# Ledger of designs, part 198: peptides against a protein of PDB entry 3ESW

Target 1, 322 residues: chain A of PDB entry 3ESW
Amino acid sequence: NNIDFDSIAKMLLIKYKDFILSKFKKAAPVENIRFQNLVHTNQFAQGVLGQSQHLCTVYDNPSWHSIVLETLDLDLIYKNVDKEFAKDGHAEGENIYTDYLVKELLRYFKQDFFKWCNKPDCNHCGQNTSENMTPLGSQGPNGEESKFNCGTVEIYKCNRCGNITRFPRYNDPIKLLETRKGRCGEWCNLFTLILKSFGLDVRYVWNREDHVWCEYFSNFLNRWVHVDSCEQSFDQPYIYSINWNKKMSYCIAFGKDGVVDVSKRYILQNELPRDQIKEEDLKFLCQFITKRLRYSLNDDEIYQLACRDEQEQIELIRGKTQ

## One batch from the design tools (peptide; made by RFdiffusion4, then SolubleMPNN)

Design b2_p24_6_s4 (from b2_p24_6, 16 letters changed)
Fold by OpenDDE base, seed 2:
Structure b2_p24_6_s4 (fold): chain B 322 residues (1-322), chain A 24 residues (1-24)
Amino acid sequence: as target 1 above (322 residues)
Amino acid sequence: NLKKLLEQQLNLINSYLKELEEKK
């Protein structure tokens, strides 16, 4: 009896697909109870949930994508991408073009478009006057600033003219297209939207130790790639732990299709205590939120994403960038 | 595309199983 190995393989694949899909069915009552208890009793879990409710969905706005694309110098961007892509003689295939695009967007954003703002310039004295600015503290937004999802305004006094300058910390990325300045929060917020506007799979990575960056899913590399707009960095997850010697405890990635603990990608040394939540509870939380984000997806989409998740988990365990 | 994905998954699973066996 010639074992039809092809038939068996097909049957195994079907059963495996069904098994994977079964994990993404509606949560059992016990899982809902566990989730509710966790987010009500653990502040870190509540924070992750709160962030997921915003970061996983806010960038999936077609109107915002249009505004971004209308604001950027697309002719310059694509000219530069085409130029760099042409140097490699197209030998690596069409999928690598997107990596060149992300690299150019990093360059363009840092060099041509956005500005780092440690201290604002004096509104009265003009450009290059930030050195004369003394921080007075922070306050709530005024009526105008409140229109642009501003939670905090930093207040500065000019040592030269004595006038007050306000630096509102806007969370509205469309307002950031106008202001074109900020710190890591504003940089990452707007850059995440920019990448999304090109139709890319992007995650927002939150680090508990006051830094934020992006991940982009490279079809060429077939993995999530570290992207930091502040650093003009592509595929350098080691920069924080190694180059900065930064101490870190948690890195959580937020995307439309899931929430993932990516700490193992970035925390290579100087790990701080992970004492905010039990590891099992964090794993459960991320899986539960991810499951909820995928409830409306079809079986093929769920299966494809589950395959990506598995590949990423293997990558994170092995510590090898494939 | 699905065949390639499945082959990749099978390779990953086999690699993972091999690593688990080597750690025993």
Scores: peptide ipSAE 0.018, ipTM 0.445, DockQ to the pose 0.140
Fold by OpenDDE base, seed 4:
Structure b2_p24_6_s4 (fold): chain B 322 residues (1-322), chain A 24 residues (1-24)
Amino acid sequence: as target 1 above (322 residues)
Amino acid sequence: NLKKLLEQQLNLINSYLKELEEKK
């Protein structure tokens, strides 16, 4: 009996596709109840949900993308990308070009565009006066600052001139294109938007232990790649656990197509207790939110994303992002 | 595109199976 292996393979693939698609069907009533109970009873779950409602969608703004592209020195960026790309002997049209673009964007953003702001410069004394600034505390935004999604304003007094300088913690990434300064939150926020503006598939990674970074999906590497704008870091997920010896409990990635616990990518040692939620409940939560984010997608899109998800889960289990 | 995706899935499955065999 000539086993038509091709026919069997096709049937298996069809059944597998159907099986995968079945997971993304509308949530059963029992799942909805479980979800509602979880987010109402678990603060961590509520936090993840709240973040997903913002971070998964906020960067999908074509108007913002246009503003970003108009603001960046695209000529410089592409000149540098082309230079490095050519230097390494790559031909035009290779998927690796996007990796060079992201690397240049990291360089450009850190070196040419954005500034780290531990303390602001004195508005009166000018540049390089942050050393003279004494923190007085934080307050709510004023009427002007409130226009730019500002939750808090850090207040500083200049030891030299006595003037007060306000450092608004803006969450509006378009305002950050103007201010050109911040800490990890502002860096990651604007850099996430920048990457999205180039049409990249990007996730915002939240770490419970007060750090944030990005991931982008490299078509060349065929995986999610760690990207930290603050560190000018590309594909170095180990930097937190190994280089910084940072203790961490949770890393959650938020993208337009899903929410994923990526803790296994970044927490390589010094793991803190994961006591904020049951592992099964976190897995359920992320899957449930991901399912909701994909409700409008067609079967082919769902299947492609599910294949990416599976590949990522295998990667995370294997620990092969070394 | 579907063929390529399926080939990728097959490669992943085969890679996973190989690793499971190496861990036994």
Scores: peptide ipSAE 0.008, ipTM 0.413, DockQ to the pose 0.109
Fold by OpenDDE base, seed 1:
Structure b2_p24_6_s4 (fold): chain B 322 residues (1-322), chain A 24 residues (1-24)
Amino acid sequence: as target 1 above (322 residues)
Amino acid sequence: NLKKLLEQQLNLINSYLKELEEKK
């Protein structure tokens, strides 16, 4: 009996695909109840849900992508990418080009485009006057500032001229294309949109201990890659725990296709207590939100994403970026 | 490519099996 190994392989693939797809079917009533109870009883879970409702979808705006691409110096960017790509003689194939693109975007964004703003310059005294600025506190947005999704405005007084300067913390990334300044929040917000505008798979990573960054899915490396616009950092997930000696408890990645606890990638030492939610409940929450985000996808897309998810989980457990 | 998919699945399964063995 010539065992048709090809037929068996096909049957196994079908069964495996069906098994994976079964995990992404509509949640059972018991899972819905668990989710509702978790979100209503756990503040951290409510926060993760709230962030997912914004961060997972806000950057998938074609109109914003067009505005970004019209604003950036694409000629300079691609010239630099082509220059770096040419050094490798194309030996690594076309997939590595995207890694070069992300590296150049990091350079361009930090060096040419966006500025760090610890304190604003005085509106009256002009450039390089931030040293003369004293913080007076924060207040709500005025009528003009409120048009650009501004939740908080930092108020500063100039020690030289006595005038008040407002530093609105805009959450509208299109407004950030104009202002071109901010802290980690504004940097990550706009940079996430920039990466998305190039058609890349990008996640926004929220750290509970007051930092944010991106992840980019590299087709060349076949994994999620750490990207920090503030640090001009590519594939250096260790910088926070090791270089900064930062203490951290949670890192949650938000993307269009899912929400993932990526804490194991970044928390390598000095782990703070993870006491905000039970580990099992956090895992359930992320999986449940991810499942909802994928409801409109076809079976093949769901299957491919599920395979990618499993590879990431293996990576995170091994603690080694392959 | 069916072969590539099978290889990916085998690698996944082997990784899970190894993890299950290490947790024992």
Scores: peptide ipSAE 0.016, ipTM 0.429, DockQ to the pose 0.158; fails the geometry check
Fold by OpenDDE base, seed 5:
Structure b2_p24_6_s4 (fold): chain B 322 residues (1-322), chain A 24 residues (1-24)
Amino acid sequence: as target 1 above (322 residues)
Amino acid sequence: NLKKLLEQQLNLINSYLKELEEKK
């Protein structure tokens, strides 16, 4: 009996595809009950769910993408990308162009576009007066600030002129295109939108220990790549644990197609206790939210994303990001 | 394209095998 190996291979691929697709079908009643109980009883789970409801979808706004592209100096950006691509990119293939684009966007954003704001300048004394500013505390937004998704306003007094300066912590990324200043939250928020505006696959990474950054899916590298706009960093996931010696417990990535625990990519040493949720419950939670985000996708899209997910999990287990 | 697909399938199979080993 001549074993038709080609027929067997095709049958195995079909069965495997069907198996993968079966994992993304509508949640069983028992899974829905488990999910509801988890988010009602575990504060960390509730927080992850709440973040997913915002971060997974907010950046998929075509109107915002248009505003971003109209605001940035695209001529400068593409000139610089083309220049770097012309040196090395032709030998490596066309897919590397997006890596050069992200690297230039990191440069442009940090060097030409956005500013770090530890303390605001005095509204009365003008530029480079932040050294004269004393924090008085924080308060809620006023009526104007409330229009731009502002949760907190930091209040400062100028030691020189005595005037009060407000530093609203805006969560509206379109407002940040105007203000062009902030801390890690504002940087990551706007930079995530910028990357999305170029049609890139991007995730927002939340760290429990008060930092945030992005991940970009590189078609050239065929993996998720660490991107920190504050640091102008590309593919340096080790900077927090190794360079900063930062202690961390959780890093959660939020994207349009899924929620993923990416702690293993970034927590390389000095791991803090992971005591906020059971590991099995966190895994379940991320998978459950991911399934919900993919309900409208076709079978081929679901299958391709599932393949990507498994590749990422293998990468995280093997430590291949070194 | 076929090579990439096969590599993806191999990775998925290997991931599944690891999950089975961990459940054990």
Scores: peptide ipSAE 0.021, ipTM 0.493, DockQ to the pose 0.333; fails the geometry check

Design b2_p24_7_s1 (from b2_p24_7, 14 letters changed)
Fold by OpenDDE base, seed 2:
Structure b2_p24_7_s1 (fold): chain B 322 residues (1-322), chain A 24 residues (1-24)
Amino acid sequence: as target 1 above (322 residues)
Amino acid sequence: KEEEERRKFEIEKAIKKLEEEKKK
């Protein structure tokens, strides 16, 4: 009996696909109970859920994408991308062009478009007066600031003229296209939207220790790539742990198709205690939210994403992405 | 906290650059 190895391989592939798809079926009642209990009893879990409800969906807005593309100097961006792509080679394939695009967007955003704001300039004294500003504290937004999803306003007094300057922490990325200034939160928020506006697969990475950045899925590299707009950094996940010597406990990535604990990519040394949630509960939480995000996807989309997830998990375990 | 962390990093980066320039 000639063992039809091709038939067996096809059958195994079908069974494997069905097995993978079965994981993304409607959650069992026991899983729903576990999820509800976890988010009601664990503050960290509640925080992750709350962030997922915003960060996983907010950037998938076609109207915002249009506004972004109308606001950016696309001619300059593509001119620079074409120039760098022409130098390093058409030989590496068309997929590498997107990596050059992301690198140029990092350059353009940091050098030409957006500004870091430690302290605001004095509204009365004008430009380059931030050195004269003293923080007085934070307040709630006024009626105008509230129009742009502002939760907090930092208040500063000018040491020179005595006037008060407000620095609203806007969460509306369209308002950030106008203001063109902020800290890591504003930078990452707007830059995530910018990357999404080019049709890229992007995740927002939240670090518990007060930093945020992006990940971009490179088709050329066939993996998630670290992207930090503040640092103009591409594929340098080590910068926080090694270069900054930053102590960290959790890095959670939020995308339209999933929530993933990416701590292993970024926490290479100086790991802080992971005491906010049990590891099994965090894993369950991320998987449960991911399952909900994929509920409307077809079987082929679910399967492709599951293959990507498996590859990422292997990468995170092996530590051999570079 | 974000500002303080970034300021520390920029200062450390500047110090490191100055130390590398002094070794030349």
Scores: peptide ipSAE 0.029, ipTM 0.509, DockQ to the pose 0.010
Fold by OpenDDE base, seed 4:
Structure b2_p24_7_s1 (fold): chain B 322 residues (1-322), chain A 24 residues (1-24)
Amino acid sequence: as target 1 above (322 residues)
Amino acid sequence: KEEEERRKFEIEKAIKKLEEEKKK
């Protein structure tokens, strides 16, 4: 009996695909009850859900992408990308070009486009006067500031002229294209939108210990790559735990296709207690939100994403990003 | 919440005082 190995392989592949797809079907009533109970009883879970409702979808705005691309110096960016790509002897059409693009966007954003703002310059004294600014505290937005999704305004007094300067913490990334200044929140927010505007797969990574960054899915490396616009960092997930000696408990990635606990990628030492939620409940929460985000996708898209998820989980367990 | 409201009130009071001092 000639065992048709090809037929068996095809059948096994179909059954495997069906099995994977079955995991992304509509949540069972018991899963819905578990989800509802979790988000109503656990504040951390409620926070993750709230962030997912914003961060997973807000950057998928074609109008914003157009505004970004019109605002950036694309000629300079592509000139630099092409130059570095050619210098390293890569052939045209290689998937590695996108990695060069992201590296140049990191350079361009930090060096040419956006400014770090510890303290604002004095509105009266002008440029390079931030050293004269004393924080008075925080206030709610005024009528103009509230138009740009501003939750908080930091208030500063100039020690030289005595005038008050407002530093609104805008959450509208289009407003950030105008202001071109901020801290890690503004940097990550706008840079996430910038990467999305180039058609890239991007996640926003929230760290509980007051930092935020991005991940980019490299088609060349076939994995999620750490990207920090503040640090001009590409594929250096260790910088927080090792270089900064930062203590951390949770890193959660938010993307259009899912929510993922990426703590294992970034928390390499000095782990803080993970006491905000049970590990099983966090895993369930992320999977449940991910299923909801993928509900409108076709079977092929779901399967491809599920394969990507599995590879990422293997990577996170093995600690082999390199 | 109370400490944040108190800080807001003190800031608003300080701003108002500074605006009054500029008009003199």
Scores: peptide ipSAE 0.014, ipTM 0.443, DockQ to the pose 0.006
Fold by OpenDDE base, seed 5:
Structure b2_p24_7_s1 (fold): chain B 322 residues (1-322), chain A 24 residues (1-24)
Amino acid sequence: as target 1 above (322 residues)
Amino acid sequence: KEEEERRKFEIEKAIKKLEEEKKK
């Protein structure tokens, strides 16, 4: 009896797909109870949930994408991408074009568009006066600043003229297209929106030790790629642990399709205690939130994302990103 | 919370003092 190996393989693939899809069905009552108990009893879990409610969906705004594309110098960007692609990209296929685009967006954003603001310039004395600025502290936003999702305002006094300068920490990325300045929070916020505006799959990575960056999914490399707009860094996940010698405990990635603990990609040495939550509870939390984010997706989309998730988990375990 | 309120109060006091000095 000639065993029809092709029919068996097809049947196994169908059963495997059904098994994967079964994991993304409506949560069992026991899972809902576990989730509710976890977010009410664990502050770290509550923080991850709160961040997911904002970061996973806020950048999926078509009106914001249009404003971004109208604000950027697209002619310059695409000219530079086309120039680099013409050198070597034709030999590697069309999928590499997005890698060139992200690299140019990193260059454009840091060199031409956005500014690092350690201290603001004095509003009275003008440009290049930040050296004269003394921090007085932080306060809540005024009525005008509150229109742009401002959490805090840093207050500075000019040592030269004695005037006060306000540095609002805006969370509205559209306001950041106007102000074009900030620290890692403003950089990552606006740059995440920029990448999303080009139709890319992007995650916002939060590090507990006061840093933030992006990941984008490269179709060419077929994996998530580290992207730091502040550093103009592409595919250099080692820069924090190795180059900065930074001590870290948690790195959590937030995207439209899921929440993932990506600590293994970035914490290569000098690991701080992971004592904020049990590892099993963190894994459960990320999976539960991811499941909720995918409830509206069809079976094929769920299956493709689950395959991508499995490949990422294998990558993170094997350390194959280098 | 108390340190944030204290810091806010000190900043508001400093701003008020600077506004009074400008009126002189």
Scores: peptide ipSAE 0.015, ipTM 0.429, DockQ to the pose 0.006
Fold by OpenDDE base, seed 1:
Structure b2_p24_7_s1 (fold): chain B 322 residues (1-322), chain A 24 residues (1-24)
Amino acid sequence: as target 1 above (322 residues)
Amino acid sequence: KEEEERRKFEIEKAIKKLEEEKKK
């Protein structure tokens, strides 16, 4: 009785695949009730849902991708990528080229393209006048500012000329291609769109303690990689907890294919109380939203993503970036 | 407060980097 081990292995793989796929089927009525109750009763859960409805899909806009690629100096970018890639040779394979691209985009964005705006320059006095600006407070957008998804406008008075300068906090990333200035929110928003415009797998990471950054899925490293445009940082998830000694409670990643609690990647010390939601409920919420985002995917896509999710969860538990 | 702390940290980091570059 020659046991056909190959046939048995194939059968086991099929059964395993079917089991994994069964987890991503349409939610049971009981899960829908749990979800509705959670988002209705828990403000943090409602916030995560609201963010997912925007951040998971907004960057998947082909028209925006075209505008981005037309705006960037692609010749300079690829020249620099090619130069760095040539130093290491082709020994690491083609997949490493994308890592070089992301590193150059970080450089280009911070050094050549976008500006940090602590305080705006005075509209009347001109460049390098931010030192003369006194904050007066914030107000709602005017009719023009409202066209560009602006929720808040910071108001400043110039100590030199007495004129008022408005700093609208635009959420429209296409408007940010024009203004080319902001803080962590504007930086991360536009940089997320830039990475997406190159066809990369990108997540937007929200930290409850007023910071935001990206994750990029590196095919070379075969994992999610920390990317912070403000810091020109690639694969340095420790910078907040260790370098900044920042206290944090939640880091949530939002992507087209899922919502994931990535707190374990970034909160290495000085963890704040996680009292906004029960851990089980947060896990349920992220999984539920992720299932919804994957409803239109085929069985092979669902399976591949599920395998990726499992590897990430193993990484997060072990505390080892593979 | 959190945005101010981040700004403070970035300034401190920039100062430290400048000090390290001056020592070379």
Scores: peptide ipSAE 0.021, ipTM 0.499, DockQ to the pose 0.010

